# Designs tried in a protein design run: peptides against a protein of PDB entry 5HB3. Part 7

Target 1, 150 residues: chain A of PDB entry 5HB3
Amino acid sequence: RQMQDRCMSEYNQRIRNAPEGSIDPFRMACYKIIGRCDLSNRSLDGLQTDVNDWIWLQFNLARETDRSLELAGESYGLAELQASIREIGLKHFPKTAAEDTNGSFGMFFYLQILAGMFEQAIAYLYPFSYVDAVHFAIALTYYGLLRPVD

## One batch from the design tools (peptide; aimed at target 1 I88)

Design b1_p10_8_s1 (made by RFdiffusion4, then SolubleMPNN; from b1_p10_8, 4 letters changed)
Fold by OpenDDE base, seed 5:
Structure b1_p10_8_s1 (fold): chain B 150 residues (1-150), chain A 10 residues (1-10)
Amino acid sequence: as target 1 above (150 residues)
Amino acid sequence: MEELLRSLME
């Protein structure tokens, strides 16, 4: 808690008071990650990031903590991340093979798997790649991660 | 795709 408070204090001080162009984005990233600062903006400002950096950051910021200990509006856990992925899927990824013009279906499948949305991931993959969907379903079932319907 | 994902969550 003491470390988190210090990170938050330093983060806020720098955001408000640092001269233009003097902010070290890597330092700010450290405060964001360690201190979970500014959960309303879950990005690393001033850094070049890819999809792996993004998803890694989301998981690092997500916590399953007692909501009573968090300030109102600052709760971010796995459920919120899953909700975000679902929304992204609905808005920006193809629903059918006919809609897939750039081969992006695999990325959405990947995001769902990482977020533990296994049933949704298999259901999504099935119309795009039947064989792959079956193979993943078998593996996920073997490990008890997929709940088949009887 | 990376740019899109980043923009969606900012």
Scores: peptide ipSAE 0.067, ipTM 0.810, DockQ to the pose 0.369
OpenDDE base, seeds 1, 2, 3, 4: peptide ipSAE 0.065, 0.063, 0.061, 0.044; ipTM 0.800, 0.797, 0.793, 0.751

Design b1_p10_8_s2 (made by RFdiffusion4, then SolubleMPNN; from b1_p10_8, 5 letters changed)
Fold by OpenDDE base, seed 1:
Structure b1_p10_8_s2 (fold): chain B 150 residues (1-150), chain A 10 residues (1-10)
Amino acid sequence: as target 1 above (150 residues)
Amino acid sequence: MEELLKSLMQ
């Protein structure tokens, strides 16, 4: 808690008071990750990141905390992450195989798997790659992560 | 991919 508070304090101080161009984005990233600072902006400003960096950051920031202890605006857990992935899926990924021009369906499937959205992931993958969907479904079922409908 | 990233960062 003390470390988190220190990170938050330093983060806020630098955002507000640092001279223009003096902010080290890597340092700010460290504060954000360790201190879970500024959960409203879940990106690493000033850094070149990819989708893997983004999703990695989301998982690092996501925590299951007692909602009673968090200020209403600062809660970010797995449920919120899953909601974000759903929204991203609806906006930026193909819904059908006919819409997929660049094979981006695999990335969305990957994001859903990482977020534990196994049923949705399999359902999504099925029309794009039947064989892969079946293989993943078997594996997920074997590990008890997918509940087959009896 | 860049467009996707931009959309994710917003």
Scores: peptide ipSAE 0.065, ipTM 0.799, DockQ to the pose 0.566
OpenDDE base, seeds 2, 3, 4, 5: peptide ipSAE 0.064, 0.045, 0.046, 0.064; ipTM 0.797, 0.744, 0.756, 0.798

Design b1_p10_8_s3 (made by RFdiffusion4, then SolubleMPNN; from b1_p10_8, 5 letters changed)
Fold by OpenDDE base, seed 1:
Structure b1_p10_8_s3 (fold): chain B 150 residues (1-150), chain A 10 residues (1-10)
Amino acid sequence: as target 1 above (150 residues)
Amino acid sequence: MEELLKSLLE
């Protein structure tokens, strides 16, 4: 808690008071990750990031905390991450194999798997790659991660 | 991929 508070204080102080161009984006990234600062902006400003960096950051920021202890606007857990992935999926990824021109379906499947959205991931993958969907379904079932509907 | 990233960062 003390470290988080210090990170938050330093983060906020730098955002507000640092001269233009003096902000070290890597330092800010450290504060954001360690202190879980600015959960409203879940990006690493001033850094070149890819989708893997983005999803890694989301998981690092996501915490299951007692909602009673968090200010209503600062809660970010697995449920919120899953909601974000669903929204991203609906907006930016193909819904059908006919819409997929660049093979981006695999990335969305990957994001869903990482987020533990196993049923949705298999359901999504199935029309794009039947064989892969079946293989993943078998594996996920074997590990008890996929609940087959009886 | 860049467009996706932009959309994720926005």
Scores: peptide ipSAE 0.054, ipTM 0.770, DockQ to the pose 0.534
OpenDDE base, seeds 2, 3, 4, 5: peptide ipSAE 0.052, 0.037, 0.038, 0.051; ipTM 0.766, 0.708, 0.722, 0.766

Design b1_p10_8_s4 (made by RFdiffusion4, then SolubleMPNN; from b1_p10_8, 5 letters changed)
Fold by OpenDDE base, seed 1:
Structure b1_p10_8_s4 (fold): chain B 150 residues (1-150), chain A 10 residues (1-10)
Amino acid sequence: as target 1 above (150 residues)
Amino acid sequence: MQELLESLLE
């Protein structure tokens, strides 16, 4: 708690008071990650990032905390991450194999798997790659991660 | 991929 408070204080102080161009983006990233600062903006400003960096950051920021202890606007857990992935999926990824021109379906499947959205991931993958969907379904079932509907 | 990232950051 003390470290988080310090990170938050330093983060906020720098955002507000740092001269233009003096902000070290790596330092700010450290504060954001360690202190879980600015959960409304879940990006690393001033850094070149990719989708893997983005999803890694989301998981690092996501915490299951007692909602009673968090200010209503600062809660970010697995449920919110899953909601974000669903929204991203609906907006930016192909819904059918006919819409997939660049093989981006695999990335969305990957994001869903990382987020523990196993049923949705298999359901999504199935029309794009039947064989892969079946293989993943078998594996996920074997590990008890996929609940087959009886 | 860059377009996707831009969309994720927005």
Scores: peptide ipSAE 0.051, ipTM 0.765, DockQ to the pose 0.594
OpenDDE base, seeds 2, 3, 4, 5: peptide ipSAE 0.049, 0.048, 0.034, 0.050; ipTM 0.763, 0.760, 0.692, 0.763

## One batch from the design tools (peptide; aimed at target 1 F93)

Design b1_p11_1 (made by RFdiffusion4)
Pose (drawn by RFdiffusion4):
Structure b1_p11_1 (pose): chain A 150 residues (1-150), chain P 11 residues (1-11)
Amino acid sequence: as target 1 above (150 residues)
Amino acid sequence: YDFTSVVIDLH
């Protein structure tokens, strides 16, 4: 309780609202991770990072809590992470094979799998490659990670 | 970030 309060306040007063270009970029990153500061802006600004670093941070900052009482601030768990993956799908990725030329649909399928969006990931992949979708569904069904119809 | 620039071949 103490450390979360001290770390959150320290980050707001003496880092976010501090002179720009003065604070080490990695240090700001370490505070955002350790203290889960500013869950509203889950980016790695000031660092030479790629898409995989961004994806990692989304999960790294995610935490699951019992759905019974409040958290300090706004919650960020698998549910919120999935909601974010969904909007990235509509905005940046195609739904039909006609919209895809470079083979990028695989990235969104990969994102949905990471987020546990198994039903949606298989349904999304089938129009691009029914063969792979059929077999990935078999792999998931074997371990019980695919909700079937009654 | 350009998410569509990442191509993943699926097998």

Design b1_p11_1_s1 (made by RFdiffusion4, then SolubleMPNN; from b1_p11_1, 3 letters changed)
Fold by OpenDDE base, seed 4:
Structure b1_p11_1_s1 (fold): chain B 150 residues (1-150), chain A 11 residues (1-11)
Amino acid sequence: as target 1 above (150 residues)
Amino acid sequence: FDFTSVVIKLK
């Protein structure tokens, strides 16, 4: 807690007081990651990041905490992460095989799996790759992770 | 896939 508070303090101080162009984005990233600073902005500003960086950050920031104890807007758990992934999927990933021009469906499937959205992941993958969807469904069922809508 | 653009759009 003390370290988190210090990170938050340093983060806020730098955001407010640092001269233009003097902010080290890597340092700010460290504060964000370690201190969970500014959870309303779950990105690494000033850094070139890919999907793996983004999802890694999301999981690092996500905590299951008592929302009643957190400041408004500072609650970020698995549910919020899943909501974000869902939103990303709706906006940026193909809905059908016909819309898939670059094979990006696999990435969205991957994101859903990582987030524990197993039912949605299988449902999404199914029209793109039937065989793969079945294999994953079998595996997920075997481990008791898939909840069929039956 | 330009995910950076996706992340920016989510802000």
Scores: peptide ipSAE 0.020, ipTM 0.652, DockQ to the pose 0.083
OpenDDE base, seeds 1, 2, 3, 5: peptide ipSAE 0.012, 0.019, 0.017, 0.017; ipTM 0.584, 0.617, 0.621, 0.630

Design b1_p11_1_s2 (made by RFdiffusion4, then SolubleMPNN; from b1_p11_1, 3 letters changed)
Fold by OpenDDE base, seed 4:
Structure b1_p11_1_s2 (fold): chain B 150 residues (1-150), chain A 11 residues (1-11)
Amino acid sequence: as target 1 above (150 residues)
Amino acid sequence: FDFTSVVIELK
């Protein structure tokens, strides 16, 4: 907690007081990751990041905590991450095979699986790849992770 | 897949 407080302090100080263009984005990223600073902004500003970086960050920031107990009243958990992934899916990923021009459906499936959105992931994958959806469904069912929606 | 635009939108 002491380290978190220090990270938060340093983060806020730099955001407010650092001269323009002098902020090291990697250093700020460290503060964000370690201190969970500014949870409303769950991105690494000034860094070129890919989907793996993004999802990695989300999981690192996600905690099962009560908002009332968090610093500055900020909270970010798995539910919020799942909501974000759902939103991303609606906006940026194909809904049908006909809309899929670059095979990006697999990435969205991957994100949903990582976030524990197993039912949604299988439902999404099914129209794109029946065989793969069935295989994953079998595996998820075997481990008791898949809950039928019907 | 260009995820940069997605990240920007999520800010």
Scores: peptide ipSAE 0.060, ipTM 0.789, DockQ to the pose 0.065
OpenDDE base, seeds 1, 2, 3, 5: peptide ipSAE 0.053, 0.048, 0.050, 0.050; ipTM 0.780, 0.765, 0.771, 0.778

Design b1_p11_2 (made by RFdiffusion4)
Pose (drawn by RFdiffusion4):
Structure b1_p11_2 (pose): chain A 150 residues (1-150), chain P 11 residues (1-11)
Amino acid sequence: as target 1 above (150 residues)
Amino acid sequence: SLDELYEAIME
């Protein structure tokens, strides 16, 4: 309780609202991770990072809590992470094979799998490659990670 | 390109 309060306040007063270009980029990153500061802006600004670093951070900052009482601030768990993956899908990725030329649909399928969006990931992949979708569903169903119809 | 797409996702 103490450390979360001190770390959150310290980050707001002496880092976010501090002179720009003065604070080490990695240090700001360390505070965002350790203290989960500013869950509203989950980015790694000021660092040479790629899409995998961004993805990692989304999961790294995610935490699951019992759905019974409040958290300090806004919650960020698997549910909020999935909501974010869904909007990225509509905005940046195609739904039909006609919209895809480079083979990028595989990235969105990969993102949905990471987030545990198994039903949606398989349904998304089938129009691009029904063979792979059929077998990935078999792999998931074997371990019990695919909700079937009654 | 795929690089442009990855950069757009990061924004």

Design b1_p11_2_s1 (made by RFdiffusion4, then SolubleMPNN; from b1_p11_2, 5 letters changed)
Fold by OpenDDE base, seed 4:
Structure b1_p11_2_s1 (fold): chain B 150 residues (1-150), chain A 11 residues (1-11)
Amino acid sequence: as target 1 above (150 residues)
Amino acid sequence: SLEELKQSIMS
């Protein structure tokens, strides 16, 4: 807690007082991850990031719902992450095989699996790759993560 | 951010 409080103090001080462009973005990332500073902004400003970096950050910042965080508008858990993944899917990924121009369906499937959205992930993958969907369905069922449906 | 994700996916 002492380290967290120090991170929060330093983060706030630097954001308010440091000249523009003088703050090391990696240092600010450390404050966000370790100190949980400014959780309303779940991004790493000033850094080149990809989908893997984004999802890694989301999982690191996600916590079980805390009443104090809810009141502060900073509550972010697995449910909120899953909702974000659904929204991203609707906006940025192909909905059918006919819409798939760059083969990105696999990335959305991957994100859904990481977020524990197993049934939705299999249902999504099926029209793109029957064989892959069946293989993953078998594996997930074996580990008790998927409930078989017609 | 969603913008960073979009750029990564569409690249």
Scores: peptide ipSAE 0.125, ipTM 0.806, DockQ to the pose 0.159
OpenDDE base, seeds 1, 2, 3, 5: peptide ipSAE 0.100, 0.049, 0.050, 0.048; ipTM 0.788, 0.759, 0.761, 0.759

Design b1_p11_2_s2 (made by RFdiffusion4, then SolubleMPNN; from b1_p11_2, 3 letters changed)
Fold by OpenDDE base, seed 5:
Structure b1_p11_2_s2 (fold): chain B 150 residues (1-150), chain A 11 residues (1-11)
Amino acid sequence: as target 1 above (150 residues)
Amino acid sequence: SLEELKEAIMS
């Protein structure tokens, strides 16, 4: 798209030539989101963001585009996002109830559900809250998102 | 803390 090419050109020019601190972070965010520029860096530098902003950004950047049409050699899809969430879970979230000091297990469960990692989400939740895990499993099964083991 | 978790997630 002509717009994407223009965004990429402007982004590259600014990142290389603009004085440090002179670039509007919101403009850079637009280049990132609309122009899909520099997808290797999935953060919005210079902006105050929270967890919801991060989640929103990741899912917006994760597009299943036909690789053939993306002039940007960088493809970031749902699979890559899921892999990132797995890594975050392994590094920063409790694996057992005994390790959970802040009640953060719910956030990781939430992230997994958003990313469509339903089986893993249920398996993760089970040792923290048996009742909740069963309830979610029933609901997910009802909607065909979780396959019962024969 | 929740803030540490936020930082961890956003990293």
Scores: peptide ipSAE 0.136, ipTM 0.821, DockQ to the pose 0.855
OpenDDE base, seeds 1, 2, 3, 4: peptide ipSAE 0.124, 0.125, 0.129, 0.118; ipTM 0.816, 0.813, 0.815, 0.812

Design b1_p11_2_s3 (made by RFdiffusion4, then SolubleMPNN; from b1_p11_2, 6 letters changed)
Fold by OpenDDE base, seed 4:
Structure b1_p11_2_s3 (fold): chain B 150 residues (1-150), chain A 11 residues (1-11)
Amino acid sequence: as target 1 above (150 residues)
Amino acid sequence: SMEELLKSIMS
């Protein structure tokens, strides 16, 4: 608690008072992760990031639903992350094999799996790669993570 | 943002 309070205090002070461009983006990232500062912005400004960095950050910042956080509009959990991934899929990833120009379907499949969207992930992968979809379906079923349907 | 990231990856 003391560490979190200190991080929050320093974050707020620096964001308001530091000269433009003088703040180390890695330091600010630490404040966000450890101090949970400014959770409305779930990105790392000023850093080179990839999809793995993004998804890692989302999981670190996600928490169980809290009533106080809901009322404050600060609630962010697995359900919100899953909703975000679904929206990203609709906007940025191919919906059919005919739309796939660079093989990006695999990345969306990967994101869905990480977020626990197993049935949706398999359903999405199937028209792109039947063999891979079957292999993943078997593995997920073996571990009790997939509920097979016709 | 995720949008910017995806644009860079898929370009």
Scores: peptide ipSAE 0.071, ipTM 0.788, DockQ to the pose 0.162
OpenDDE base, seeds 1, 2, 3, 5: peptide ipSAE 0.038, 0.063, 0.060, 0.066; ipTM 0.733, 0.784, 0.785, 0.789

Design b1_p11_2_s4 (made by RFdiffusion4, then SolubleMPNN; from b1_p11_2, 5 letters changed)
Fold by OpenDDE base, seed 1:
Structure b1_p11_2_s4 (fold): chain B 150 residues (1-150), chain A 11 residues (1-11)
Amino acid sequence: as target 1 above (150 residues)
Amino acid sequence: SMEELKESIMK
């Protein structure tokens, strides 16, 4: 608790009082990740990040929350992450093979798999690559992560 | 952010 309080204090102080451009973005990232400071902002300012960095951050910040806390809108758990990925998919990824100009479908499939959205991931992948979808479906079924419909 | 994600995917 003391460490968290210190992190919060330093984080807030730096955000409010630090001269422009003087904030070490890595230090701020540490406060966010370790200290869980300002969880409403799930981005790392001043750092060049990629999709892997983003998803890693989301998982680290996400916590299992009781359903009772979900009503407050302040909780960020797996469900919220899954919702975010779904939203990202709708906005930024191809919905059909015809829309796929850059082969980005694989990235969205990857994100869904990481988030445990297995059924949706397979369903999404199938029209792009039925072979890959079948292979993943078999594997997921083998591990008990995909429930086949009889 | 979603914007960062978009930028990364377009690379």
Scores: peptide ipSAE 0.075, ipTM 0.787, DockQ to the pose 0.160
OpenDDE base, seeds 2, 3, 4, 5: peptide ipSAE 0.048, 0.051, 0.051, 0.049; ipTM 0.758, 0.757, 0.771, 0.760

Design b1_p11_3 (made by RFdiffusion4)
Pose (drawn by RFdiffusion4):
Order: sequence, then structure tokens, then C-alpha cells
Structure b1_p11_3 (pose): chain A 150 residues (1-150), chain P 11 residues (1-11)
Amino acid sequence: as target 1 above (150 residues)
Amino acid sequence: VFPVPAEPVHL
């Protein structure tokens, strides 16, 4: 309780609202991770990072809590992470094979799998490659990670 | 914005 309060406040007063270009970029990153500061802006600004670093951070900052009481601030768990993956799908990725030329649909399928959006990931992939979708569904169903119809 | 990377991310 103490450390979360001290770390959150320290980050707001002496880092976010501090002179720009003064604080080490990696240090700000270490505070955002360790203290989960500013879950509203889950980015790695000031660092040479790629899409995999961004994806990693979304999961790294995610935490699951019993759905019984409040958290300090706004919650960020798998549910919120999935909601974020969904909007990225509509905005940046195609739904039909006609919209895809470079083979990028695989990235969104990969994102949905990481987030545990198994039903949606298989349904998304089938139009691009029914063969792979059929077999990935078999792999998931074998371990019990695919909700079937009654 | 979301290029297919050469390798998967490590979580």
C-alpha cells in the first residue's frame, strides 16, 4: 500500500510533470512497469522499440483480480486487454481475403491468440486459410480451450 | 503499425 502510493505520486510529480528531456527514458519505463503507473498510456516513449515491445507491455501491465471489490484507480486485466485488441482489429487489420495482400492478417490472429480470444481468433482466420483455422481449432479443442456450440 | 515480426514476442 505504501510503495504503490509513494511510487505513483513520485512518478506524477517528479517525472511526468518534470522537465522534459531531463529524466532517463528507461527510468520512466521502469516506473511504469514496477509501479504500473499510468495504465492509461501503455507505451514505451523515448525508446527504440518495435511492435513486439508494445505487445509485451500490454500483457506485462495486465493483472487479474477477484471480481469482488475495487482497485486503486481503473482496473487493467485480460478483459481490458482484449477490448484493446478488438479495436486494433477493426482499425488496422482486414476481415476478408480481398482486403489483404501482404499476409498481415496473421498478426491479428497472433494477437487474438495471445489474449486468449480463441473463438474469435479461429473465426477470424478461417476466411484467409480454412486449413490452418481447422487444425488450430483441433489443437485448442484438445486442451479444452475452445467453447463449442451445444 | 503492426508489422509481422520475424520472431514471436516473449511474454

Design b1_p11_3_s1 (made by RFdiffusion4, then SolubleMPNN; from b1_p11_3, 4 letters changed)
Fold by OpenDDE base, seed 4:
Structure b1_p11_3_s1 (fold): chain B 150 residues (1-150), chain A 11 residues (1-11)
Amino acid sequence: as target 1 above (150 residues)
Amino acid sequence: MFPVPATPPVL
C-alpha cells in the first residue's frame, strides 16, 4: 500500500509537472508496473515494445481484487484482459490459414493460452495446425484445463 | 518459436 501510493503520487506528479522532454520513460514504466498506475493506459509510453512486452505488462497490471474496493475505472482483472485479447484477435490476427502470411496465428494462440482461454485457443489453432492443436488439447485435457463443448 | 509482431496490438 504505502509503496503503491508513493508510486502513484510520483507518477501523477511527473505526468503533470515534468518539463517537456524531461520524462524518463523507463522511470515512468517502473512506476506504472510497481504502482499499478494509470490503468486507463495499459502501455509503456515512450518505449519501443513488442507483443511480449505488451502481454507481460497486462498480466502485471491485472489483479483479482474485490470490485467493491476499486473505483469503477480502476478495475482490471483477468476477465478484462481476456476481453482485450479477444478484441485484438478480431482486429490484428488472421482468421484463416489463407490470411496468415507470417505465422502470426501462433502468437494469438499463445496469448489465449496465457490468458487461460484454452477452448478458444484450441478452436483457433485447429484450422492452422491440426497436429499442434491435438497435442495441446491432449495436454490441456490431461491437466483438466480443457472443457470440450459438444 | 512463433513469430512475434514487432509492435504490440493497438487497441
Scores: peptide ipSAE 0.010, ipTM 0.496, DockQ to the pose 0.185
OpenDDE base, seeds 1, 2, 3, 5: peptide ipSAE 0.008, 0.010, 0.009, 0.010; ipTM 0.462, 0.485, 0.376, 0.493

Design b1_p11_3_s2 (made by RFdiffusion4, then SolubleMPNN; from b1_p11_3, 6 letters changed)
Fold by OpenDDE base, seed 3:
Structure b1_p11_3_s2 (fold): chain B 150 residues (1-150), chain A 11 residues (1-11)
Amino acid sequence: as target 1 above (150 residues)
Amino acid sequence: MWPVPSSPPVL
């Protein structure tokens, strides 16, 4: 608690009062990650990041804590992460093989697998790569991670 | 090997 409150205070003070161009983006990233500061903005501002950096940050910020123990701040767990991945999928990834011009379907499949969205991931992959979808479905079923409809 | 997008989607 005391460390989180200190990180939040320093983070907010720097955003509001730091002269233009004096903000160290790596220091701000440390406050965001360690202090879970500003969960409304789950990006690393002033850093060049890719999709792997983004998804890594989402998992580092996500916590499965008892909602009763969370301070009256923004809750961010696996459910909110999964909702964010669904929203990103609808906006930025192809819905059909005919819309896929760059092979980006594989990245969206990967994001869904990382988030434990196994049924949705297999259903999404199936029209793009039938053989791969079947192989992943067999493996996920074998480990009890995929719930086949009886 | 699936094609890696040359540019990640701007999320």
Scores: peptide ipSAE 0.011, ipTM 0.476, DockQ to the pose 0.109
OpenDDE base, seeds 1, 2, 4, 5: peptide ipSAE 0.011, 0.008, 0.009, 0.011; ipTM 0.483, 0.400, 0.494, 0.487

Design b1_p11_3_s3 (made by RFdiffusion4, then SolubleMPNN; from b1_p11_3, 4 letters changed)
Fold by OpenDDE base, seed 5:
Structure b1_p11_3_s3 (fold): chain B 150 residues (1-150), chain A 11 residues (1-11)
Amino acid sequence: as target 1 above (150 residues)
Amino acid sequence: MFPVPAKPPVL
């Protein structure tokens, strides 16, 4: 708690008062990660990040907290992350094999698996790679992670 | 903002 409060204080002070161009983006990233500062902005400003950095940050910021203890605007859990992945899928990834010009379907499958969206991940992969979808479905079923529709 | 990959991940 004390460390988190210090991170939040330093983060807010720097955002508001630091001279232009004097902000170390790595230092700000540390405050964001450790302090969970400004959960409305779940990005690392001023840093070159890839999809792995992005998804890692999302999971680090996500917490299952008692919603009674967080301000309504600061709630970010697995459900909100899953919703974000669905929206990203709709905007940035192919819906059909005919739309896939870049072979990017595998990345969206990967993101859904990481977020525990197993049924949606298999359903998405199936039209792109039947064989892979079946293999993943078997494995997920074996571990009790895939719920077959009865 | 989500960083859209320019290339599929090399698994």
Scores: peptide ipSAE 0.143, ipTM 0.753, DockQ to the pose 0.177
OpenDDE base, seeds 1, 2, 3, 4: peptide ipSAE 0.126, 0.061, 0.067, 0.066; ipTM 0.739, 0.736, 0.741, 0.736

Design b1_p11_3_s4 (made by RFdiffusion4, then SolubleMPNN; from b1_p11_3, 6 letters changed)
Fold by OpenDDE base, seed 1:
Structure b1_p11_3_s4 (fold): chain B 150 residues (1-150), chain A 11 residues (1-11)
Amino acid sequence: as target 1 above (150 residues)
Amino acid sequence: MFPIPSSPPVL
């Protein structure tokens, strides 16, 4: 708590009061990660990031907290992360094998797996790679992570 | 072989 409060204070102070061009983006990233600052903006401003950096950040920010203790705008858990992945999937990833020109379906499948969206991940992968979808489904079922419909 | 994308899409 005390460390988070200090990170939040420093983050907010710098965002509001730092002279233009004086903000160290790496320092701000540290405050964001450690302090879970500004959960409305789940990006690392001023840094070049890829999808791996993005998803890593999302998992670092996501916490299962008692929603009764969080301000209504500051809740970010697994459910909100999964919602974000669904939204990104709809906007930025191919819906069919015919739309996939670069093999990006694999990245969206990977994001869904990381987020525990196993049924959706298998359902998504199936039209792109039947064999891989079946292999993952078998493995996920073996570990009790996939609920087969009886 | 599962296609590993050479570069993730820029989000």
Scores: peptide ipSAE 0.013, ipTM 0.523, DockQ to the pose 0.109
OpenDDE base, seeds 2, 3, 4, 5: peptide ipSAE 0.012, 0.012, 0.010, 0.011; ipTM 0.513, 0.526, 0.539, 0.547

Design b1_p11_4 (made by RFdiffusion4)
Pose (drawn by RFdiffusion4):
Structure b1_p11_4 (pose): chain A 150 residues (1-150), chain P 11 residues (1-11)
Amino acid sequence: as target 1 above (150 residues)
Amino acid sequence: TLDDYMADINS
């Protein structure tokens, strides 16, 4: 309780609202991770990072809590992470094979799998490659990670 | 930054 309050406040006063270009980029990153500061802007600004670093941060900052009482601030768990993966799908990725030329649909399928969006990931992949979709569904069904119809 | 990553993926 103490450390979360001190860390959150310290980050807001002495880092976010501090002179720009003065605070080490990695240090700001360490605070965002350790203290989960500013869950509203989950980015790694000021660092040479790629899409995998961004993806990692989304999960790294995600935490699951019992759905019974409040958290300090806004919650960020798997549910919120999935909501974020969904909007990225509509905005940046195709739904039909005609919209895809470079083979990028695989990246969105990969993102949905990471987020546990198994039903949606298989349904998304089938139009691009029914063979792979069929077999990935078999792999998931074997371990019980695919909700079937009654 | 995320839009740039998505642009690179879709290149």

Design b1_p11_4_s1 (made by RFdiffusion4, then SolubleMPNN; from b1_p11_4, 5 letters changed)
Fold by OpenDDE base, seed 1:
Structure b1_p11_4_s1 (fold): chain B 150 residues (1-150), chain A 11 residues (1-11)
Amino acid sequence: as target 1 above (150 residues)
Amino acid sequence: KLDELMKKINS
């Protein structure tokens, strides 16, 4: 708790009082990841990141904890992550093969798989790539992650 | 969320 409080204090102090451009983004990232500071902001400012960095961060910040023990602004679990993935999908990824101009459907499929949204991922992939959807469905079923329907 | 990243991915 003392470490957490110290991290929070230092994080807030830097955000509020540090001159523009003087904040070490890696230090701020450490406060975010290790100190769990300001979990309502799940981005790493001042760092060049990609989708893999983003999803890695989301998983590290997500916790399956009792929300009653956390501040409302600090509550973030798997359900919230999955909701975020759904939202991203709705905004930024093709809904149908006809809308797919860049072949980005695979990335959204990937994000859904990582987030444990297996049934939705397969359902999404199917109209884009039948073969891939079938292969993944077989594999997921084999590992007990997808429930087959008769 | 992820607007800049998504733009990059789709470029």
Scores: peptide ipSAE 0.054, ipTM 0.772, DockQ to the pose 0.600
OpenDDE base, seeds 2, 3, 4, 5: peptide ipSAE 0.049, 0.053, 0.050, 0.051; ipTM 0.759, 0.767, 0.763, 0.762; seeds 2, 5 fail the geometry check

